# Designs tried in a protein design run: peptides against a protein of PDB entry 6B4E. Part 32

Target 1, 295 residues: chain A of PDB entry 6B4E
Amino acid sequence: TNFDKISKMFWHYKDKIAQIKQDIVLPIKKADVNVRNLLSRHKRKINPKFGQLTNSNQQLFKIQNELTQLINDTKGDSLAYHWILNFIAKAVVHQAETEVRVKPESALPLGKLTLYLLVQFPELQELFMARLVKKCPFVIGFTCEIDTEKGRQNMGWKRNNENKWEDNTSYDERMGGILSLFAIITRLQLPQEFITTTSHPFPIALSWHILARICNTPLNLITNTHFVILGSWWDAAAVQFLQAYGNQASKLLILIGEELTSRMAEKKYVGAARLRILLEAWQNNNMESFPEMSP

## One batch from the design tools (peptide; made by RFdiffusion4, then SolubleMPNN)

Design b2_p28_1_s2
Fold by OpenDDE base, seed 5:
Structure b2_p28_1_s2 (fold): chain B 295 residues (1-295), chain A 28 residues (1-28)
Amino acid sequence: as target 1 above (295 residues)
Amino acid sequence: SKEKELEELLKELEEELEKLEKKLEAEK
């Protein structure tokens, strides 16, 4: 694991967020009134679509088509187009922080929708990844100290209006929700119409990077959150990960489930205990995955 | 082509895994 590379990647996306604000978000406020009105109407139509997802592929396809049309309506103005994509990136991550957080299996339809949009609109990829890294650095396996204000901010901790940090449970669940979405995206196959023409923008190898980088993280930086997001990842992608990498996947799952948890046993992390339960279930040939979506 | 790419990826993953295992063992 090259930690310098990971750090550079992290800061690249932090800079990208600042760039997005300066080059997309702020300029649109000075744009033509017709453009601003268009975007206002579109965001109101787009935002509820993510909450309309169900475990139905039919419903998914409907929403895909609706969003595609709405996004295409903005292509006449490059700034408007990028603004709406950035809005979508934010909305998807927000959905992960709220809905997936409480219902992890909802990551599947959300992930399918997101993957479709990422392929259909390639400009969304950089915007989406920047938002993910800002909100949940675990998606690239980045970890830093959280004993400072800046460290906590870098790791995606939020403060309320009273300048109080969110509680540990809220942070853990929120990170778990975001990581679940990303894990799902990495293990999904491309839609049939894109398989022969496009490479997967966020392939299963990125799941490998997450796990390996966490295992290589200095133990003094490992927290309960690391185990929580590993558990979330496990529920979302472990089955498909094993299918993809076979014995190598098995070894890595044992490393996180047995070795990493054992090394941190003195901390008595709840997340670690759950991960051990998942490991045991797998060892007993009872590994579960999210149910497939209905037609 | 996909098979070759997978083979190369698996080789890289194996090398990374070995490094990881050695590190974890040293810290045990």
Scores: peptide ipSAE 0.078, ipTM 0.695, DockQ to the pose 0.136; fails the geometry check
Fold by OpenDDE base, seed 1:
Structure b2_p28_1_s2 (fold): chain B 295 residues (1-295), chain A 28 residues (1-28)
Amino acid sequence: as target 1 above (295 residues)
Amino acid sequence: SKEKELEELLKELEEELEKLEKKLEAEK
């Protein structure tokens, strides 16, 4: 694992966030009133769509079509188009932080919707990835120390209105929610209409990178959160990961489930204990995946 | 072509995995 490369990637996306603010978010505030009104209306229509997802493919397709129409309405103005995509990127991640956090299986319909949008609107890819990395650096296997304020900020910790850090449980669950969404996206197949014409924007190989990079992370930087997000990833993608990489996947799952947890046993992390339970379930041929969506 | 690409990827992943295993063993 080249940590310099990972760090470079992390800061690239941090810079991208700053760029988005400067080039998209701020300029739209000074845009033509008609454009602002259009975007306000579209924002109001788009925002509730993510919460309307169910475990139904029919509902998913309906929402996909509705969002596609709403986004296409903005293509006449490049700035408006990028603004609405950035809004969607933020909204999707927010949904992961709130809904997926408490109901991990909801990542499946959300992930399917997101993957569709990422392929349908390629400009969303960089916007979405930048938001993911900002909120949850674990998606690219980035880790830094959290003993400093800056370190915590880099790792996506939030402060409330009283400038108090969120509690550990809240942070862990939030990171788990975001990682669940990303894991789902990486293990999903492209919609049938895109399989022959488009490459997967965030393929299953990115899940491999997450696991491998965490295994290579210095042990002194490994926290309970690392095990929590590994558990979230496991629930979301382990079955499909095994299908994709076979024996190599098995070896890596053993490394994270057995070896990494053993190395950190003295810390008695709750997340590590859960990961061991998942490993044991797999060893007993009881590995579970999220329920499939209804027709 | 896709099968060949997958085979090449798996080879790379195997090599990376071996490096990781050695690293973890060395830290014992």
Scores: peptide ipSAE 0.087, ipTM 0.702, DockQ to the pose 0.136; fails the geometry check
Fold by OpenDDE base, seed 2:
Formats: C-alpha cells, sequence, structure tokens
Structure b2_p28_1_s2 (fold): chain B 295 residues (1-295), chain A 28 residues (1-28)
C-alpha cells in the first residue's frame, strides 16, 4: 500500500471541495436572478426524489427519468449545470448519512440511482467523490490519527454549534451509511444502456483498495469505526466481491474478518465482534446480501 | 513479525489482483 499516494488523493479531493465552493457555489449567488430562481425551483423538485426511492426498479426508473430531465434543463448554463450536480452530490451523501445509516438495504436503490447519474452526467463523478472523501475518507482507505482536532476534521468528524464533537455512535453510523452507499456503487453493474459503451466509474477494484488499505493501516490508527465500516461494506458487497475475485477475495475477507479482528482483540471493539459474526456466517455458508429490488 | 507477514501478503494479493483484472479484460 502506497500511503503517500493515498494521502495525495485525499488532499486532492479536499482541494476540490474548496474549488467547488469558489468556482460553483459562491459564483451562483451572484448570478442572474432568473438563473437563481431556476435553480431554486429545481432544487425543490430534486431534493424529495431521493426519499421517494423504494425497493422497486420501476420507481427507480421513474425517478431516474425525472432527475435526468431536471438536470438537462440546466445544461444551457454551465455554471447552473455544475451547481445542480454539486447539489445532487451533496444530497446523495446526505441521504446516506440519514437514511442508509438506519436502513442499510436502502443503499441499493440509492446506489443504483447514483450510478446511473454518475454515468449519465460524467461531471458528477469528481463532485461526488470529493464529497464522499470529505465526509468519509474511508472510501479511499485513508486513515489518520484522531487525537488532534485537525485529525478528527480530516476523518470527517463533525462539531455542533457549541464546538462539541459528535458522539462515537453517531460518527460510526454516519461513516457506515456512507461506506454502504459507496460499496454498493462499486459492486453494481452498469445500467444496460451503458454496459457496452462506458467503463464503470467506480468499479469493484475500489472495494479491494478499501479493504487492503485498511488491513495495511498501522494498528495504532485502527478504531472501532474501521470495523464498523468493514461490516457495512461486508453487508453491502461481500457476495459480489467474492464473485468478482474468487479465491483472492476470500483471502482478503479472511484478513479483515479473522486476522485484523484478532490483532485488535484486546480493544474489545463492538464493530470487530460484529465482523467476526459475519465471518462465521460466511464460513457456515450463510453469507447474506441485500434483497434484490422488485420489478 | 505478524505485521510484516501481513504487509507481504497484501502486496502479493495486490499483484494477483492486477493480474486477475488483466486476465478478465482479455477475456472480454
Amino acid sequence: as target 1 above (295 residues)
Amino acid sequence: SKEKELEELLKELEEELEKLEKKLEAEK
């Protein structure tokens, strides 16, 4: 694992967030009133769509079409187009932080929608990834110390208005929710209309990187959150990961489920205990995945 | 050490992954 490369990638996306603010968010505030009104209307129409997702593919396709139309309406103005995509990126991540964290299986329809949008609108890819890395650096396997304020900030910890850090449970759940979404995206097949013409923007190899990089992270930096997000990833993608990489995937699953948990056994992490349970279930031929969506 | 062994194993797995990806691409 090249940690220098990972660090550079992390800071690249941190810089991208700053760039988005300077080049997209702030300029639109000074844009023509008609443009601002258009975007306000579109924002109001777009925002509820993510909460309207169900386990129905039919409903998913409906929402995909509606969002596609709404986004296309902004293409005549590059700034407006990028603004609406950035809004969508933020909204998707927010949905992961709120809904997926409490209902992990909801990551599947959300992930399908997101993947469709990422392919349909390639400019969304950098905007979305930047938001993901900012909120959950685990998506690229980045880890730093959290015994400093800057370290906590880098790892996506939030402070409230009273400058108090969020509690550990809240942080773990948010990270789990975001990671679940990303894991789902990596293991999904491209929509049928794109499968022959487009490469997957966030392929299953990125899941490999997450697992491998976490396994190679210095043990003194490993926390309960690492095991929580590994468990979230497992629920979301382990079956498909095994299908993709076979025996090599199996080795890596054993590394995270057995070896990494064993090395950290003295910490008695709840997340690690759950991961052990998932490993045991797999060993007993009882590995489960999220239910498939209905037609 | 166990840590060193893990690092070596991960390196091997990464190399094998790369080979596997190339193989899968060639089979398309």
Scores: peptide ipSAE 0.026, ipTM 0.595, DockQ to the pose 0.254
Fold by OpenDDE base, seed 3:
Structure b2_p28_1_s2 (fold): chain B 295 residues (1-295), chain A 28 residues (1-28)
Amino acid sequence: as target 1 above (295 residues)
Amino acid sequence: SKEKELEELLKELEEELEKLEKKLEAEK
């Protein structure tokens, strides 16, 4: 693991967020009133769609079509188009922070929708990844110290209106929710209409990077959150990960489930205990995955 | 080809795994 490379990647996306604000968000505020009104209307129509997802593929396809039409309506203006995509990127991550954190299985329909949009609208990919890395650096296996204010900010910690840091449980749950979504996206197959013409924008190899990079992280930087997000990843993608990489996947799962947890046993992390339970379930041939969606 | 790309990826993954294992062993 080259940590310098990972750091460069992290800061690349941080810079991208700044660029998005400068080149997309701020310019729209000065755009023609008709454009602003159009985007306001579209925003209001788009925003509730993510909360309307269920375990139904029929509902998913309906929402996909509706969003596709709404996005296509903006293509006549490049700035408007990119603004809508950036809005969608933010909305998807927000949905992961709020709904997926409390109902992890909801990551599946959200992930399917997101993957569809990422392929249908390639310009969404960079916008989405930048937002993910900003909110949850774990998606690229980045970790830094959190003993400083800047370190906490870099790792996605939030402050409330009283300038107080969020509690550990809230942070863990948010990170778990976002990571669940990303894990699902990495393990999903492309929709049938794209599988022969397009490469997967966020393939299962990115899950490998998450696990390997966390295992190689200095132990003094490993926290309960690392184990929480590993558990979230496990629920979301472990079955498909094993299918993809076979014996090598098994070795890596043992490394995170047994070796990493053992090295950190003195800390008595709750997340680590859960990960051990997941490992044991797998060893007993009881590895579970999220239920498949209905027709 | 897709097959060649997969083979190259697996090789890289194996190398990374070996490095990780050695590191974990050294830290005992």
Scores: peptide ipSAE 0.084, ipTM 0.694, DockQ to the pose 0.136; fails the geometry check

Design b2_p28_1_s3
Fold by OpenDDE base, seed 4:
Structure b2_p28_1_s3 (fold): chain B 295 residues (1-295), chain A 28 residues (1-28)
Amino acid sequence: as target 1 above (295 residues)
Amino acid sequence: DEEKKLEELLKELEKKLEELEKELEARK
C-alpha cells in the first residue's frame, strides 16, 4: 500500500471542497436573482426526496425520475447545475449520517438512488467523493493520527459551538453510516439501462481498497472507529464481496475479523468485539445481507 | 507462524490492490 498516494488522494479531495466553495457556492450567492430563486425552489423540492425513500423499488424509481427532472431543469446554467449537484452530494451524505446511522438497511435504497444519480449525472461523482472523503476519510482507506486538532479535523471529527469535540459514540456511528452507504454503492449493480453504456463509477474494487488499506494501516493508528466502520461495511457488502472475489475475499474477511481484532485485543474495542461476532456468524454459515427491496 | 501468515496475506493484498488499481485506470 502506497500511503503517499492515499494521502495525495485525500488532499486532492480536500482541495476540491475548497474549490467547490470558491467556484460554485460563493458565486451563486452573487448570481442573478432568477437563478437564485430557481435553485431555492429546487432545493426545497429535492431535499425531502431522500427521506421519502422506502424499501420499494417502485418508490425508488418515482423519486429517481423526479430528481432527474429537477436536475435537468438546471442544465441550462452550468453554475446552477453544479450547485444543485453539490447540494445533492451534501444531502446524500447527510442522510447517511442521520438515517443510515440508526437504520443501516436504509443504505440500500439510498445507495441505489445515489448510484443512479452518479451515472445519470457524471459531474456528481467528483462532488460526491469530495464530500465523502471530507466527512469520512475511511472511504478511501485514509487514516491519520487524532492526537492533534488538525488530525481530528482531517478524520471528520466535529466540534460543537463550545469547541468541544463530539463524543466517540456519535463519531463512530456517523462514520459507520457514511461507510455503509459507500459500501452499498460499491456492491450494487448498475441499473439495467446503463449496464451496456457505462462502467460502474465506484465498483466493488473500492471495497477491496478500503479493507486492504485498513489492514495495512499502522496499528498505532487503528481505533475503535476502524472496527465500527468495518462492521458497517460487513453488514452492507460482505456477502457480495465474497461473491465477487471468492477465496481472496475470504482471506480479507479473516484478516479483518480475526487477525486485526486479535492484534488489537488489548484495547478492548467494542467495535472489534462486534466484528468478531460477525466473523463467527459467517463461520457458522449465518452471514446475512440486507433484504432485497420489494418490487 | 501467525505473524508469517499475516505478512504473506498483506503482501498478497498489496499485489491485488495494485492489480485492481490498474484495472480501474484502464476502465476510465
Scores: peptide ipSAE 0.077, ipTM 0.702, DockQ to the pose 0.936; fails the geometry check
Fold by OpenDDE base, seed 2:
Structure b2_p28_1_s3 (fold): chain B 295 residues (1-295), chain A 28 residues (1-28)
Amino acid sequence: as target 1 above (295 residues)
Amino acid sequence: DEEKKLEELLKELEKKLEELEKELEARK
């Protein structure tokens, strides 16, 4: 694992966030009132859509179509188009932080919707990835120390209005939610209409990167959160990961489930204990996946 | 030596990842 490359990637997306603010968010505030009104209306229509997702493919397709129309309405103005995509990127990640964290299986419909939008609107890909990395660097396997203020910030820790750090449980749950979404996206097949014409923007190989990079992370940087997000990933993508890479996937699952947990046993991380349970379930031929969506 | 075994496994997995990525690119 080349950690220098990972760091460069991390900072690339951090810079992208700053660029988005300067080139998209701030300029729109000075845009024509008609454009601002349009975006305000669209924002209000888009926001509830993510919460309207269910385990129904029919409902998913409905929402996909509605969002597609709303986004297309903005294409006449490049700035407006990019603004609405950035808004969507933020909204999707926010949904992962709030809904997926408490209901992991909701990552499936959200992931399907997101993947569709990522393919339908390629400009969303960079915006979305930047937001993911900012909020949850684990999505690219980035880890740094969290014993400093800057380190915590880099790893996506939030402070409240009183400048107090969020509690560990809240952080773990948020990271788990975001990673669940990303994991789902990586293991989903492209929609039928795109499968022959488009490459997957975030393929299953990115899951491999996450696992491998975490396994190569210095042990002194490994925290409970690492195991929590690995567990979240496992629930979201382990079955499909095994299908994709076979024996090599098995080796990596054993590495994270057995070897990494064993190395950190003295820490008695709750997340590690859960991961071992998942490993044992797999060893007993009881690996579970999220239920498939209904028609 | 468990540490050595782990290092070897990691190297193997990294190599396999690179191979898999190349295969994926070739399929495009």
Scores: peptide ipSAE 0.054, ipTM 0.686, DockQ to the pose 0.563
Fold by OpenDDE base, seed 5:
Structure b2_p28_1_s3 (fold): chain B 295 residues (1-295), chain A 28 residues (1-28)
Amino acid sequence: as target 1 above (295 residues)
Amino acid sequence: DEEKKLEELLKELEKKLEELEKELEARK
C-alpha cells in the first residue's frame, strides 16, 4: 500500500471542499435574486426526499424521478446546477450520519438513490466523494493519528459549540453510517438503463481498497472505529464481496476478522468483538445481508 | 487502471497472509 498516494488523495479532496466553498457556495450568495430564490425552493423540495425513502422500489423510483426533474430545472445555470448537486451530496452524507447510523438497512434504498444520481449526473461524483472523504476518510482507507486536534479534525471528528469533542460512541456510529452507505454503493449493480452505456462510478474494487488499506495500517493507528466501520462494511457488502472475488475475498475477510482482531486483542475493542462474531457467523454459514427491497 | 491496482493489492495481501501464517505456525 502506497500511503503517500492515499495521503495525496485525501488532501486532494480536502482541497476540493475548499474549492467548492470558494467557487460554488460563496458565489451563489452573490448571485441574482431569482437564482437564489429558485435554489431556495428547490432545496426545500429536495431535502425531505431522502427521509421519504422506504424499502419500496416503487417509492425509490418515484423519488428518483422527482429529484431528476428538480435537478434538471437548474441546468440552465451552471453555477445553480453545481450548487444543487453539492447540496445533494451534503444531504446524502448527512442522511448516512443520522439515519443509517441507527438503521443500517436504510443504506440500501439511500445507496440505490445515490448511485442513480451519480450516474445520471456525473458532476455529482467528485462533489460526493469530496464530502465523503471529509466526513469519513475511512472510505478511501486513510488513517492518521488522532492525538492532535488537527489529526482528529482530519479523521472527521466534530466539536460542539463548547469546543468539546463528540463522544467516542457517537463518532463510531457516525463513521459506521457513512461507511455503510459507501459500501452499499460499491456493491450495487447499475440500474438497468445504464448497464450498457456507463461504467460503475464507485465499483466493488473500492471496497477492496478500504479493507486492504486498513489491513496495512500501522497497528498503533488502529482504533475501535476501524473495527466498527469494518463491521458496518461487513453487514453492507460482505456477501457481494465474496461473490465478486471468491477465495481472495475469503482470505481478506479472515484477515480482518481473525488476524487483525487477534493482533489487537489486548485493546479489548467492542468493535473487534462484534467483528469476530460476524466472522464466526460466516464460518457457520450464517452470513446475513440486508433484505432486498420490495417492488 | 483499477484492475492493475487490484492485482498489486492482491499480491501485497498474499505476502501478508504468508507472513501471518508463518507467525501462526511459530506459535504452535
Scores: peptide ipSAE 0.049, ipTM 0.659, DockQ to the pose 0.035; fails the geometry check
Fold by OpenDDE base, seed 3:
Structure b2_p28_1_s3 (fold): chain B 295 residues (1-295), chain A 28 residues (1-28)
Amino acid sequence: as target 1 above (295 residues)
Amino acid sequence: DEEKKLEELLKELEKKLEELEKELEARK
């Protein structure tokens, strides 16, 4: 694993976040009042849509259409268009941090919606990935030390208004939620209308990268969070991952489920224990996936 | 012996990762 490359990618997206602020967010504040009002109205209409997702495909398609229309209404102004996409990117990640963290199966409808939007509006891809990496560097298999303030910040740790770090459980859950969403996206097939015309923007190979990079991460940097997000990934994508890569996938699952957990056994990480349970379930031919959505 | 096996697996995974990266770059 080329860690330098991973680091470069990490900082690329961190720079992208800064660029988004300079080129999209700040300029809108100086834009015409009519544009600002339009975006405010659209923001209010768009934001509730993510919470309206259910396990219903019908509901999903309805929301897809509504969002598509709302986004298309902004295309006449490039800055407005990019602003609304950036808003959507942030909203999707926020939904993962709040809802998916407590209900992992909700990642499926959210992931389907997100994938649709990523393909329908290609400019969303870089905006979304930048937001993902900022909030959850695990999505690209990046890990750094968290014994420093900067290290914690880089790994997506938050501080409250009292400058107190969030508790470990909260961090783990947020990371798990975000990773669940990303994992789902990587394992979903493109919508039928795009499958022949567009390549998958975040294909299953990116899941391979996550697992491989974590396996190659220095053990002294491995934390409970690593196992938590691996468990989240497992629930979200393990079945489809095995379908995609067969024996090679099996090797990776064994590496993370057995070898990595064994190497870290002394730490007695709760996340590692859960991952071992998932491994054992698989070994007993009881690997589960999220339920399919209803019509 | 187990550690050696793990090292070998990691090397294999690294090679696969490199291949995947090349494939992804070729698609761009």
Scores: peptide ipSAE 0.081, ipTM 0.705, DockQ to the pose 0.958; fails the geometry check

Design b2_p28_1_s4
Fold by OpenDDE base, seed 3:
Structure b2_p28_1_s4 (fold): chain B 295 residues (1-295), chain A 28 residues (1-28)
Amino acid sequence: as target 1 above (295 residues)
Amino acid sequence: SREKELEELLKELEKKLEELEKELEKAK
């Protein structure tokens, strides 16, 4: 693992966030009133769609179509188009932070919707990844120290209006929710209409990178959060990961489930305990996956 | 020592992944 490359990637996306603000968000405030009104209306229509997802494929397809139409309505203005995509990127991540964190299986319909949009609107890919990395650097296997304010900020910690850091549980849950979504996206197959014409924008190899990079992370930087997000990843993608890489996947799962947890046993991390339970379940031939969606 | 062993194992796994990816691309 080349940590310098990971760091460069992290800062690339941090810079991208700044660029988005400068080139998309701020300019739209000076745009024609008609454009601003259009975007406001579309924002109001788009935002509730993510919360309307269920375990129903029929409902998913309905929402996909509705969002597609709404996004297409903005294509006549490049700035408006990019603005609405950036809004969607933010909304999806927000949904992961709020809903998926408490109901991990909801990552499946959200992930399917997101993957569809990422393929249908390629310009969403960089916007989405930048937002993911900003909120949850674990998606690219980035870790830094959190002993400083800047370090905590880099790792996605939030402060409230009273300038107080969020509690550990809240942070862990948010990171777990976001990582669950990303994990799901990496293990999903492209929709049938795209499978022959488009490559997967965030393939299963990215899950490999997450696990490998975490395993290579200096132990002094490993926290409970690392184990929490690994557990979230496990629930979301372990089955499909094993299907994709076979024995190599098994080795990596053992590394995170047994070796990494053992090395950190003295810390008595709750997340590590959960991960060991998941490992044991797998060893007993009882690995579970999220239920498939209904028609 | 154990840390070094883990690093070596991970490097090996990364190389194997790269090889696998190359093979998959050639098979297309």
Scores: peptide ipSAE 0.027, ipTM 0.639, DockQ to the pose 0.336
Fold by OpenDDE base, seed 5:
Structure b2_p28_1_s4 (fold): chain B 295 residues (1-295), chain A 28 residues (1-28)
Amino acid sequence: as target 1 above (295 residues)
Amino acid sequence: SREKELEELLKELEKKLEELEKELEKAK
């Protein structure tokens, strides 16, 4: 694991966020009134759709189609198009922070929707990844110290209106929710209509990178959150990960489940304990995946 | 050190994964 490369990637996306603000968000405020009105209407229509997802594929397809039409309506104006995609990127991540954090299995329909949109609208990929990395650097295996304000900010910690940091549980849950979504995306197959024409934008190999990079992270930087997000990843993608990489996947799962947890045993992290439970379940041939969606 | 051993193991796994991916691509 080359941490310098990871750091460069992290800052690339941080720069991208700044660029998005400068080149997309701010300019639209000066755009033609008709464009602004269009985007306002579209935003209002788009925003509730993410909360309308259920375990129904039928509902998913409906929402996919509706969003596709709404996004296509903006393609005539490049700025408007990118603005609406950026809005969607933010909305998806927000949904992960709020709903997936408390109901991890909801990552499946959200992930399917997101993957569809990422393929259908390739320009969403960079916008989405930038937002993910900003909110949850764990998605690229980035870790820094959190003993400074800047470090906490870099790792996605939030402050309330009183400038107080969020509590550890809230942070852990948010990170877990976002990571669950990303994990799901990496392990999903492309929709049938795209398999022959497009490569997967965020393939299962990215899950490998997450696990490997965390395993290689200096132990003094490993926190409970690392184990929480590993557990979230495990629930979301471990089965499919094993299917994809076989024995090599098994070795890596043992590394995170047994070796990493053992090395950090003195810390008595709750997340680590959960990960050990997951490992044990797997060893007992009881590894579970999220339930499949209904028709 | 144990930490170094883990790093080496992970590097090996990464290499193996890369090889596997290349083989899978050839098989398509």
Scores: peptide ipSAE 0.029, ipTM 0.645, DockQ to the pose 0.255
Fold by OpenDDE base, seed 2:
Structure b2_p28_1_s4 (fold): chain B 295 residues (1-295), chain A 28 residues (1-28)
Amino acid sequence: as target 1 above (295 residues)
Amino acid sequence: SREKELEELLKELEKKLEELEKELEKAK
């Protein structure tokens, strides 16, 4: 694992966030009133769509079509188009932070929707990834110390209006929710209409990178959160990961489930205990996946 | 040592991943 490359990637996306603010978000505030009104209307129409997702593919397709139309309406103005995509990127991540964190299986319809949009609108890919990395650096296997304020900020910790850090449970749950979404995206197949024409923008190999990079992370930087997100990933993608990489995947699952948990046993992390349970369930031929969506 | 074994295993897995990715690209 080349940690220098990971760090460069991390800071690339941090810079991208700053660039988005400067080149997309701020300029739109000074844009023509008609453009602002259009975007305001679209924002209001788009926002509820993510909450309307269910375990129904029919409902998913409906929402996909509706969002596609709404986004296409903005293509006549490049700034408006990028603004609406950035809004969607933020909304998707927010949905992961709020809904997926409490209902992990909701990552499946959200992930399917997101993957569709990422392929349909390629410009969304960088916007979305930047937001993911900002909020949850674990998606690229980045870890730094959290003993400093800057370190906590880099790892996606939030402060409230009183400058108080969020509690550990809240942070763990948010990271788990975001990671669940990303894990789902990596293991999903492209929609049928794109399989022959487009490569997967965030393929299952990215899940491999997450696991491998966490395994290579210095032990002094490993926290309960690492195990929480690994557990979230496991629920979301372990079955498909094994299908993709076979014996090699098995080795990596054993590394995170057995070796990493054993090395950190002294810490008695709750997340590690759960991951151990998941490993044992797998060893007993009881690995579970999210239920498939209904037609 | 267990640590050394882990490092070697990780290197092996990384190499295998690269090989698998290349194979997948050829199959497409």
Scores: peptide ipSAE 0.027, ipTM 0.639, DockQ to the pose 0.364
Fold by OpenDDE base, seed 4:
Structure b2_p28_1_s4 (fold): chain B 295 residues (1-295), chain A 28 residues (1-28)
Amino acid sequence: as target 1 above (295 residues)
Amino acid sequence: SREKELEELLKELEKKLEELEKELEKAK
């Protein structure tokens, strides 16, 4: 694993976040009042849509169509268009941090919606990935030390208004939620209407990258969070990952579930214990996937 | 040994990762 390359990717997206602020967010504040009003209205209409998702494909398609229309309304102004996409990127990640965190299976409808939007509006891809990497660097397999303030910040730790770091459990759960969403996206097939015309923007290979990079991460940088997000990934994508890569996938699952957990046994990480349980379930032919959505 | 097997697996993973990266670059 070329960690220098991963680091460069990480900082690329960090720079992208800064660029988004300078070139999209701030300029809109000074834009024409009509544009600002339009975006304000659209924001209010778009934001609740993510919470309206259910396990119904019918409901999903309805929301997809509604969002498509709302986004298309902004295409006449490039700045407005990019602003609304950036808003959506932020909203999706926020939904992962809140809803998926407590209900992992909700990642499926959210992931389907997100994948649809990523394909329908290609400009969303860079905005979304930048937001993901900012909030959860694990999505690209990036890890740094968290014994410094800057390190914690880089790894997506939040501080409250009193400058106190969030609880470990809160951080773990947020990272798990975000990673669940990303994992789902990587293992989803493109909607039928796009299969022949478009390549998958975040294919299952990106799951391979996550797992492989974590396995190659220096052990002194491995934390409970790594095991938590691996468990989240497992629930979200392990079945489909095995289907995609077969024996090679099996080797990697054993590597994370058995070898990595064993190497870190002295730390007694709760996340590692859960991952071992998942491994054992698989070994007993009891690997589970999220239920499919209803028609 | 378990350690040797792990090293071999890691090496295989690195190779696979490189292949996947190349494939992704070609697809873009």
Scores: peptide ipSAE 0.033, ipTM 0.656, DockQ to the pose 0.933; fails the geometry check

